Peptides against a protein of PDB entry 5HDT. Designs and how they scored, part 72

Target 1, 163 residues: chain A of PDB entry 5HDT
Amino acid sequence: MVVKTFMDMDQDSEEEKELYLNLALHLASDFFLKHPDKDVRLLVACCLADIFRIYAPEAPYTSPDKLKDIFMFITRQLKGLEDTKSPQFNRYFYLLENIAWVKSYNICFELEDSNEIFTQLYRTLFSVINNGHNQKVHMHMVDLMSSIICEGDTVSQELLDTV
Target 2, 163 residues: chain A of PDB entry 5HDT as posed
Amino acid sequence: MVVKTFMDMDQDSEEEKELYLNLALHLASDFFLKHPDKDVRLLVACCLADIFRIYAPEAPHTSPDKLKDIFMFITRQLKGLEDTKSPQFNRYFYLLENIAWVKSYNICFELEDSNEIFTQLYRTLFSVINNGHNQKVHMHMVDLMSSIICEGDTVSQELLDTV

## One batch from the design tools (peptide; made by RFdiffusion4, then SolubleMPNN)

Design b2_p18_2_s2 (from b2_p18_2, 11 letters changed)
Fold by OpenDDE base, seed 1:
Structure b2_p18_2_s2 (fold): chain B 163 residues (1-163), chain A 18 residues (1-18)
Amino acid sequence: as target 1 above (163 residues)
Amino acid sequence: MEKVKELMKKRAEELDKR
């Protein structure tokens, strides 16, 4: 059985989106979001990022609470960007690159707890950013943060205090 | 679960080649 990865999926194929809906839901389960293995969690985050890319501008998740959990989860994984020499860094880079390009976090504007999500994202990014990161990493981080500020109607004081 | 594991293995390989 040849399993297609999310990267191989056609973003415009409604048939494929429907086929992988169950997989998308499965990856967002507590089993994966709270998986004890950090490498597994990273891969889950990458797959979730792929899901958001494929289903953009919507998401296959109907529960606001689930969406919040997912983005808080992804945010936690971004902490791994700190160590540029990690064997897993390419995966962390992909995660950052993907969510920045797709503007995945923009879905969070529809959530009641959007400010909490964005605040945690900014705190995480500022905590891991360092001079060891190449220009592309810095660019993606800036793009991600600036996009949220520019597209949001208001920025909470807490978020401003984080910057 | 088996499908997910296979997907993740393949995805890991793809990401590591970047």
Scores: peptide ipSAE 0.256, ipTM 0.850, DockQ to the pose 0.035
Fold by OpenDDE base, seed 5:
Structure b2_p18_2_s2 (fold): chain B 163 residues (1-163), chain A 18 residues (1-18)
Amino acid sequence: as target 1 above (163 residues)
Amino acid sequence: MEKVKELMKKRAEELDKR
């Protein structure tokens, strides 16, 4: 059986999305989200970002709690952006680039805990940003944060305090 | 599970080629 990668899939193929639904669900399982190996977790995050890209503007996950877990998980992985000299930095960059371009976090506006998710994202980004990052990294970080602010009707005081 | 792991392996290879 030939396994087609998520990179080979696009948003316009309904048949492929249906075929890989189970794979998407398995990647979001606790087995992968809580995997002890940080490199595995990074790859899981990249794959989840690919899934959101493919299924956009919707998600194959119906549980609000699961969606929250996924985005909190992705946010935690972004901490790896701090070390620009890491052998894994290119994968962290891909993760950032993908979620910024797709605006993946915009799905969170439908969640009750959206403010918590956005606050944690902002805290994480401001925690890792440094002068070692090139212009593209800074651009993606700003794009990600600005998109959330612009789409939100009201910015909470807690979020303002984070910015 | 095995299929997912294989997919992740392929994805890793693709990312490393960038």
Scores: peptide ipSAE 0.261, ipTM 0.855, DockQ to the pose 0.036
Fold by OpenDDE base, seed 4:
Structure b2_p18_2_s2 (fold): chain B 163 residues (1-163), chain A 18 residues (1-18)
Amino acid sequence: as target 1 above (163 residues)
Amino acid sequence: MEKVKELMKKRAEELDKR
């Protein structure tokens, strides 16, 4: 059976979304989110980003706790952007590009702990930004943060203190 | 699980070509 990547899936294809539902759920399991291999965790994050792209503006994950875990997980992976010379930088770049374009984090507004998620995201992004990043990386980081600011009705004081 | 791993491998290859 030829396994299509999530990248090849069409957002408008309900049939494909249904077919890959179980696959999407498995990717969000503790087995993958807590995988000991850093490279595996990065690939998991990229695949999760693909899933959010395909299912946008919804997600196949119904549990708010699971969604929180996923976005906190993705946020932790973004720390890898700090090393522009890493052989895996292209994958980190893809992760950033995808979540920025899709505005994946916007689903977090429905979560009780949204402010915690956004605060951690901003702290992470500001910690990794450096002069070695090219214009595209900077653009995606700005787009990601700006989208959250624009969509949010209110901003917590904690988040304001972080920025 | 194997299907997921296969998918990840394929994605890795695609990402590395970018």
Scores: peptide ipSAE 0.268, ipTM 0.859, DockQ to the pose 0.036
Fold by OpenDDE base, seed 3:
Structure b2_p18_2_s2 (fold): chain B 163 residues (1-163), chain A 18 residues (1-18)
Amino acid sequence: as target 1 above (163 residues)
Amino acid sequence: MEKVKELMKKRAEELDKR
């Protein structure tokens, strides 16, 4: 039996989704979200991004508090995009590319604290964006922010002030 | 736990090939 990774899983395979449900839940545990190793946290974020891709448009996490924790965690990892010369930059790029393409943050619209999550995301992206980033990085950042604005019925003044 | 670590290792290898 060939062991598939999250990246190779078919979004339409219900059998595979069920098989990896426990793995998805384990990756969202405090052990991984609060892991002391920065490289481990980055890999966890990439795997979580894959999970959201596989289970889209729904999430395997039913707790609003857990979903908030996950997206705040992913947002914190995006700070690593600032150093374009880092050996781990390609992994940060993957994280950005994935969440922008999948529109993973759109799940947050159902959360009471969606405004806080989006505000922190925008602040983080604007804090790390610089002229050293290539065109694709800039495009993914813009796509991610624009998608959230376009999908939302209302935008808070605080969020508008951040943009 | 061991399965998670294995998947993390494989994921790291996949990302490094990009």
Scores: peptide ipSAE 0.231, ipTM 0.836, DockQ to the pose 0.035

Design b2_p18_2_s3 (from b2_p18_2, 11 letters changed)
Fold by OpenDDE base, seed 1:
Parts: structure tokens; C-alpha cells; sequence
Structure b2_p18_2_s3 (fold): chain B 163 residues (1-163), chain A 18 residues (1-18)
């Protein structure tokens, strides 16, 4: 069986989006989000990032609670950016690059708990950022945070305290 | 579930080549 990866998906094909809807839902299940294997969780996060890229500017998830869970999950995975020497660093880099480019977190503005999500994101990024990261990593981190601030109507005091 | 895992494995290989 030939398995198509998310990279092979046509972002403009509604038919293809519908075909992979079930896949998108499965990736967001507790089985994957709470998977005990750290490497599996990282790959899940990368695939979820791919999903958001494909379905942009919308998402295939209708539940606000599920969206919150997903982005909180992705945020937790970004902690892995701290170790630049990790064999999995390329995957963490991809995750960061993707969500920054797509502006995936911007969909969270529609959520009631957006401030919590953004706050946790900022805390995580500032906790892992270091001088060992190359300029591209720094750029993506800044782009991600700046985009949220610029496109948001308000910034909570808690978020400001993390900057 | 099996299909998802297969996709993830292939994706992992692609990411590691970058």
C-alpha cells in the first residue's frame, strides 16, 4: 500500500482534505496526544503542524477544547528545542519553522482560552531559547511571537510579564 | 491507526534527511 505523507497532499484540493479528515482526527486523539513515547509525540506534533498547514487558514477540528488540547500539546513538544545536539533536533526545528511560517497559533484567537495558550507558548519559547541556537531558530521564534502580538487585539498582563 | 503510524514513520525519515 502506497502511503501518502502530508507533504504530498495538495493544499488546494478539497477532495484530498476530505480524504484525510479522519486521519487528522485520529492524530488529535488522546492515544497520540498522551502517548508515552516522547519521539512519537514529537512526530504527532509535526503531523499536526502539517495538518494546520494543509487546512489553513482553517482547521479540521470543530471542538474548541480539542484545539486547545492540540496547541497546548504542540507547545509542550517545543521544549525539545533546548537540546540542539539531539538526534531529533531537525524534527523540532521543522515543528518550529512550520508553525511560525503558517502562523498556526493564530487560529487560537477564536478560542476563549487564547491567552492561556499564548502565555504557555511564550513561557516555553523563552525557557528553551539560548545562544546555541542558530539565527534561523531565533528568527522563527521571534516571528512566531511577534505575529501573535501584532495580530492580537489585546495582550494580557500575564503575557506581557513573560516577555 | 496503522496507516497513521506508517505515515509518521515515513515523515520521520523525511525530516531526518534535512
Amino acid sequence: as target 1 above (163 residues)
Amino acid sequence: MEKVKEIMKKRAEELDKK
Scores: peptide ipSAE 0.289, ipTM 0.867, DockQ to the pose 0.036
Fold by OpenDDE base, seed 3:
Structure b2_p18_2_s3 (fold): chain B 163 residues (1-163), chain A 18 residues (1-18)
Amino acid sequence: as target 1 above (163 residues)
Amino acid sequence: MEKVKEIMKKRAEELDKK
């Protein structure tokens, strides 16, 4: 169970939640999750990460299928971390930093398809990790993966094979 | 939809400042 930290409580203002509620619902629509523009999808992912930070440890989404779609979507965007010289790398870094610090993926433990989500996340991270990444990127990647392993009571063999 | 796009534009500007 994710416990709110002091910083999480300070961010849990009703004003911020109200501001992001409509945005949260619209950004989770197929229009944005399947948007043809790669840069738009990246920005959508960053905004979704902001939403999870504000609502942590809860989420404004009640549908397990929608939550799965969102995290699978975010995972796909992390592929952009591979090119450290990309003009959009700073936004990819923000996405990684945010989801690692907030531990956004911990919400997925309550989903039936959590194993699939975590497996895809690990496969994606290991596919993009390279020696060109600075220490901060490596740290966030390790923190993200370690947090999921430590929070879970059991780890599937398939997930272990990816690590 | 227009309001959402405006919010996204502002967020993009904020990210570019970092």
Scores: peptide ipSAE 0.289, ipTM 0.869, DockQ to the pose 0.031
Fold by OpenDDE base, seed 2:
Structure b2_p18_2_s3 (fold): chain B 163 residues (1-163), chain A 18 residues (1-18)
Amino acid sequence: as target 1 above (163 residues)
Amino acid sequence: MEKVKEIMKKRAEELDKK
């Protein structure tokens, strides 16, 4: 029997969501978020992105601090997009594509530190974006940033200064 | 924990195929 992965979960299956709740919580533990291996952290980020897709528009994480940690963690992983020749680039691309399409960061609007999260995201994206990226990468980056601006009622001056 | 690691391994394999 093949163990079902997060990406194979049915978004409409509440029973399945409950079954993998503990797995989702474990992925968000310090053990994984602070894992010393960069490649492991990337895979953790991809799995977390899958979780947000499956549980959208909600999340299985009830702690605002934990949610902040997760999105700050994901943001840090996006730095890997800068090297288009990396063997892991496809994984970074998936991460970007997923969070952009799902609008995963929009859940952060419920957090008091949303502006900090968004600011860090924008700074990271602008730091890695370059002419070597193909149109799809640029599109996802723009979609991700534009969605946050359009969905939010207001943005901090710090965020505006970053853009 | 082991299930998570297994999922990560499978996910890695899937992503590398793209």
Scores: peptide ipSAE 0.319, ipTM 0.880, DockQ to the pose 0.036
Fold by OpenDDE base, seed 5:
Structure b2_p18_2_s3 (fold): chain B 163 residues (1-163), chain A 18 residues (1-18)
Amino acid sequence: as target 1 above (163 residues)
Amino acid sequence: MEKVKEIMKKRAEELDKK
């Protein structure tokens, strides 16, 4: 996997993390999360995924509500994976690949509404999976879901019904 | 915000090259 460095930052640079903290916060603002342009929202999601990769295993966001909003937002963008012929499919693929490899959603285990987030993620993934997807897409989807199930000590019945 | 938009534009270009 070729890792693209967001803002010329790498995961092990504390100085760079501090420098771009404000930019990370701005990307998660309502202005961008609720942007009317679908393509802009996709790019925002990709950038947010990059932020999580750079700051892993911790997020630069201190508000649980903000984290919930971000992951619900990213989940909504994954709906774009359904159309494999879309000009933006490669960007959707990057988003999926990134969050699966980084295991970004694992941060959600600290949130009170983690089950809601995971349920929506699973529903979204199962709604877009089709035979047009190549093996890599399927692999990332399975890896993403399996990682959450394996790390969670207790799986709700609702989540089991979704899987 | 303008700086963020510029960064997103550059990121888009990088993603499209992949």
Scores: peptide ipSAE 0.296, ipTM 0.868, DockQ to the pose 0.035

Design b2_p18_2_s4 (from b2_p18_2, 10 letters changed)
Fold by OpenDDE base, seed 5:
Order: structure tokens, then sequence, then C-alpha cells
Structure b2_p18_2_s4 (fold): chain B 163 residues (1-163), chain A 18 residues (1-18)
């Protein structure tokens, strides 16, 4: 059984979280998720990761479809980890570190399409992982994937084939 | 975290510029 666990992290008070709500909803709009600029999308992904950290173990998004869109969006941004020499690599690292430490993807277990989300995440991570990545990057990737396996009650054959 | 809120606002501003 998937249990929402309170994360021991620096989180905002309830009053502060309320102040962020409208902005959080705005950042999840199609305007940002489908923005034509790659750097803007990366920055949006980092902000969304921060939002999940602040609101953990809950999310300010009530729509399952919206949550799916957000995590598929974040997964697509992780492709940028492939180039360790990119000027934007530090932001990609921040994104990976954040979602791994917070275990942000655990919210997806309540979604009907969780297996699709996790499969795409694993495929993306395995597609970009290489010997050029330092130990910290590898550790975050392993932590992220291991957490999902350990929290899941069942694992699809497709996911098993990916791992 | 005020810094997070500022970061979120910055994202919106940068998106509007491009």
Amino acid sequence: as target 1 above (163 residues)
Amino acid sequence: KEKVKEKMKKAAEEADKK
C-alpha cells in the first residue's frame, strides 16, 4: 500500500503556502508547460519541483490529468542531463536532486496512469545516464528509481523490462 | 520560502520576455 509520508524538510507554513497557490496554479498552465523556449521550460520545471517540495506530501493541483501532464513535462526536461558540459547543466542537476530527495513522483501512485509515468521516467533516465556523470548524479538517479520500486505494490512487466 | 516565490515570479517574467 502506498502511504503518503511526511518528508522531513524545510517546508513553508500554511499561511505561506496559501500565498503561493495562485502562482503555483499559473505555472502549471499550458502557457508554461508548452512554452516554445527550452530554457523557460527548464526554469518552469525547477519551479514546479520547488512547489512539490513545499506542499509535500500533498499537491496544490486537484486534477489527475494536470498532475500527469506536470510529471510527464518534468520527465521530458530530464533529457537535458545528457550533456554534462551544457551551461544549463547545473539547473538540470538541481531538478534531479530535488525530485529525488523529495520523492516527488510518489504522488503519481494515486494516478490511474502511474505506470506510464514511471516507465517514461525510467526510459528517460537510462537514455541519458553515462560514465561522464559524477557520483552524485548517479546516486540521485538510483535513489529516484529505487524509491518508486520500493513504494509500489506491483510493478508492470513493461517497467520490469525497462529496469 | 520567499526565495522560492521570487523564483516562481522570475520564471513568469522570463516567459513573458520570450
Scores: peptide ipSAE 0.153, ipTM 0.817, DockQ to the pose 0.029
Fold by OpenDDE base, seed 4:
Structure b2_p18_2_s4 (fold): chain B 163 residues (1-163), chain A 18 residues (1-18)
Amino acid sequence: as target 1 above (163 residues)
Amino acid sequence: KEKVKEKMKKAAEEADKK
């Protein structure tokens, strides 16, 4: 597994990671993942992306089911990328940029439902991509998808059909 | 680092507010 962090940022100390642990676990609770407000869910997704960046290449979440829920949740938020004129687009961009750069989804290779997660991610990205997106957005989308394909030793036929 | 923590706290607070 190859995980890249932001080059200009130092890795947090173990003590600092411990300070974030309770908050990280709290933000991944069903209360936040199932929050009725779309803007709140977006903010939660951005925070989760930051958590994955800080803890890379590991994650503070030990439950495979929780990890699956989180990445399925993040994938659902990426639907908001479709509207480039939305006032919240900058946060959707941040989410995309972060998960693409950090290669956050690569942790999913250890999950039994990894192919489902990746397939849903690809379907979502292709459903929201449009000519209104600038080159940076397109590059992040490509980087995100290609990184998963390059890192994975095997890709399911379903995933290949999605691409 | 600290900025991230503050962002996380703010998100949690906003979630509780809405």
Scores: peptide ipSAE 0.146, ipTM 0.813, DockQ to the pose 0.030
Fold by OpenDDE base, seed 1:
Structure b2_p18_2_s4 (fold): chain B 163 residues (1-163), chain A 18 residues (1-18)
Amino acid sequence: as target 1 above (163 residues)
Amino acid sequence: KEKVKEKMKKAAEEADKK
């Protein structure tokens, strides 16, 4: 399947705004989120993280279901942090650094399934964290998790059990 | 922002390639 994109079009500033929105929505489609190639999915995750960074503190996604899908998707990609010697590790690091710095997951507090999302995130991070990771990776992981705990009024028992 | 555009473009291209 060939993905139709408008990125090669000559556009003015107003058209660029529309382009970014259209691209953001397109990248969150099932075609990308369920792409069979893990490297493609990683690239998509990085792009989505960039989108959240650009639009912060808001997001261009209006559907709670779509937001849930996106963050569950990003969480799944973070499993790739386990192999520090992978050629793709730098992209996984970028993903982690970005979402930690931007506090991208904090938008999930408005979602009905926020506890599920955070629980999956914590489980994933604890499953991949190891002594092979440098201090920066550890710092970002801790920063990401602590930010969610600090800004959340109520944390589920299930989430607490994972910490 | 331009860098982000290029990254998104690359993602799309990789998706089409594979």
Scores: peptide ipSAE 0.134, ipTM 0.811, DockQ to the pose 0.039
Fold by OpenDDE base, seed 2:
Structure b2_p18_2_s4 (fold): chain B 163 residues (1-163), chain A 18 residues (1-18)
Amino acid sequence: as target 1 above (163 residues)
Amino acid sequence: KEKVKEKMKKAAEEADKK
């Protein structure tokens, strides 16, 4: 569909995808997702976003539980967008820009707990958005949320309450 | 593209150091 069209615009070759597979799987391990260092987690999130971009519209992760963990993890990292003056803000921006452009979260529609994931995403975005963010940040946030709303046929009441 | 791989490796390296 529309999501697939955008996802196919910038992808690595199949050979490159194979080269990254082991590393992609490794980066999704609990060791990285639960790493105690915030900067490491941010970097991991950016890498995961890149992985989704490369493998779009599919993902190298076959476990629904793992996918849920990953997106919940990415969502938690987006909280870092709250401080626009942080030295790491540019990486947070990259993360947001990437997942918005790729529409990475749209893969979550295949998950049983999609509503939970989207709800948490919306809550996070609304909690961090502020007047200090430039227009690009706002646009990416809107694009990300709008894409999910447009592609979803049904949403939970809880999700509706967060919008 | 190649930058992605480098970034991934960097993440792993940083994780090992911290």
Scores: peptide ipSAE 0.151, ipTM 0.814, DockQ to the pose 0.029

Design b2_p18_3_s1 (from b2_p18_3, 7 letters changed)
Fold by OpenDDE base, seed 4:
Order: structure tokens, then sequence, then C-alpha cells
Structure b2_p18_3_s1 (fold): chain B 163 residues (1-163), chain A 18 residues (1-18)
């Protein structure tokens, strides 16, 4: 599967990065972002997370509008973390772990609508956090939120009101 | 400007996508 290919790829694999660049771009198309199957959307989100990891420190997506769509899409998928008993939970966990470790959302600081994206992220995280989550889940959530706060010079009032 | 983690991560279990 494509998700396994990107999951196993290292950041210094320059030849592979070039080989799969077109696939990475294709995965961000509306066809996948608006796919009707929620399980497919989760797989797409995991792929996109690994794409950000592999191509860091810069994403292969050059369109600001596309980047916004991607991160809003990933944010929506994180709602799946709310059900710790779901058979798909491990994949949602992988998504969370990845974006927290890579600090993927920091790319959004280059976007005009960064504060909107961060606000939606924080609202989503606080909406799904519950007592059923283990320490690792909590740690990744904290790491993700902390990295954004530490990287940003200023935070909008809307985001402050959300927190 | 922003920073991202470009370090190699520990290997992950691919079986979660079986």
Amino acid sequence: as target 1 above (163 residues)
Amino acid sequence: SYKMNTSKRPKRDLSIFD
C-alpha cells in the first residue's frame, strides 16, 4: 500500500523522494481530500503526514490554498481520536504521533490563515481529549500544541480564547 | 520562519495498516 511506502521512507532518500513526488501531489487532490469513505480519508491523512515528514523542512505543496486545505483536512481526521476503542484508533494515534513529532503544522506559519488553522486544531484536540487516552496520547497532544506556541511570535485573540 | 523536525525517527510497525 501507498501508506506503507511513505511510512517506511527516510528523509534522506533523495531518489525515492523524487520518484514519489507526483504521487505525493496527487494524494492532496480533492478526489482524496473529499473522499466519501472515512477509512480512506484516514489513510490519506496518514500519507500526507508522512509526506510532510519526508520532505521537511519544506512541503512539496507550493499552493497556500492547497496547504490550508490539507491541514484543515488533517485536523478533521483527528476527531477520530475520541473513540479509544475503535479498531482504527491505532491509525489515528499514528497520525497524531507523526504530526507532533515532525511539527508539521509549523508550515502553516507561512499561511495568511495560520491562526484559523491553529484555532481549529486546538478546538479539535480539546474536543476529543478524554480520560480513556493513555499517557502517550496526552503527551503527543501537548507536544503538538506546545510546538506551535513556542514557534509563533504572536497568537491571535481568537486562538487565545479557544485555549 | 519556522522549524520542523528533520531528524530520522525510530522505525514504526507497518502492521497497523494491514
Scores: peptide ipSAE 0.539, ipTM 0.944, DockQ to the pose 0.802
Fold by OpenDDE base, seed 3:
Structure b2_p18_3_s1 (fold): chain B 163 residues (1-163), chain A 18 residues (1-18)
Amino acid sequence: as target 1 above (163 residues)
Amino acid sequence: SYKMNTSKRPKRDLSIFD
């Protein structure tokens, strides 16, 4: 399946990056971002996270509006971290670990609506974080949030007051 | 400018997507 292909791909695989570029663009279409199946949306989010990893430090998406849609989409998927007993939790964990390790959200600093994206991310993370999460989950959540704070000065005071 | 992690990561278990 497609998610395994991107998961196993290294960022220095230049021939494969070129080969799967059109697929990466297709996965960001409204068809997938607004797919009615929740499990499909999670798989799409994992693929998109690996796409950011593979193509780092650049994103293959040229439209600022598309990038905003993607990160708002990924943010919505992170809500699934709230149920630690879900059969899909390991996939949500993979998503969290990936975007935290890659610092994927730092691309959003190039967007005019970065503050909105970061605000929604922090609200989502704070809404799902609880004592049932193990130390690794907490660590990735903290790493994700702190990387944004340390990277830029465009974070709103409202967001800082929430932290 | 923003920074991202471009380092290679350890291999991951693909079985989570079986």
Scores: peptide ipSAE 0.526, ipTM 0.941, DockQ to the pose 0.800
Fold by OpenDDE base, seed 5:
Structure b2_p18_3_s1 (fold): chain B 163 residues (1-163), chain A 18 residues (1-18)
Amino acid sequence: as target 1 above (163 residues)
Amino acid sequence: SYKMNTSKRPKRDLSIFD
């Protein structure tokens, strides 16, 4: 399975990074980002998160529009964290843990629409966070949000209104 | 420029995708 391949791949595996580059590009296509199956979209999001991890600090995607689409897509998947009893919760947790660890969203500071992306991320996180989440989930959510605040020199008023 | 974490993470359990 492709998701397991990227999950098990290390960041310093240069030969594998070159081998799977075309697959990484293919996974960001509209075919996968707009796939009708919710579980498939979650798997794609996990793959994309690992792609950012593996290729950090440089994403293999050269189009700013494509990067925006990817991060808006990942943000939408994080809504799945709301149901802690879901059989797919551990996969949503993996997604959250990954992007928080890598600080993947920091790539968005190169995008013109960075504030829009960050605002949607914060709104999504605040919409799903609740007392039913364990300490690790809360920690990763805080780490993800704080990494963006610490990286940015200024924060828009709209973002401040969501915090 | 932005900063990302390039340090290696601990290995994860692949069984979550079985």
Scores: peptide ipSAE 0.538, ipTM 0.945, DockQ to the pose 0.813
Fold by OpenDDE base, seed 2:
Structure b2_p18_3_s1 (fold): chain B 163 residues (1-163), chain A 18 residues (1-18)
Amino acid sequence: as target 1 above (163 residues)
Amino acid sequence: SYKMNTSKRPKRDLSIFD
């Protein structure tokens, strides 16, 4: 499976990075981002998260509009963290852990609509945070949000109201 | 400017995608 391929790939695998670059670009297409199957969208999100990990610090996506679409897409998938008893929860956990570890959203600081993306991220995280989550989930959520706060030099009032 | 984590992460359990 493609998700396993990217999951197991290291960031220093230059030959593999080149080999799978076109696939990485294809996974960010509207076909996948707007796929009607929720499970497919989750798998796509996990792949995209690993793509950001593998290609860090430089994302293979050069279009600001595409980057925005991707992160808004990933943000929407994080809503799946709300159901801790779901069979898919471990995959949502993987997504969260990955983007927190990599600090993937920091790429968004180069986008004009960064505050919109961060606001949606924070609102999504706060909407799903609950006592049913274990400490690791909470820590990853905090790590993800704090990495953005620590890196940011300008924050909109809307984002401040969300925090 | 911004920073991302480029450190090699520990291996993860692939079985979550079986």
Scores: peptide ipSAE 0.538, ipTM 0.945, DockQ to the pose 0.781

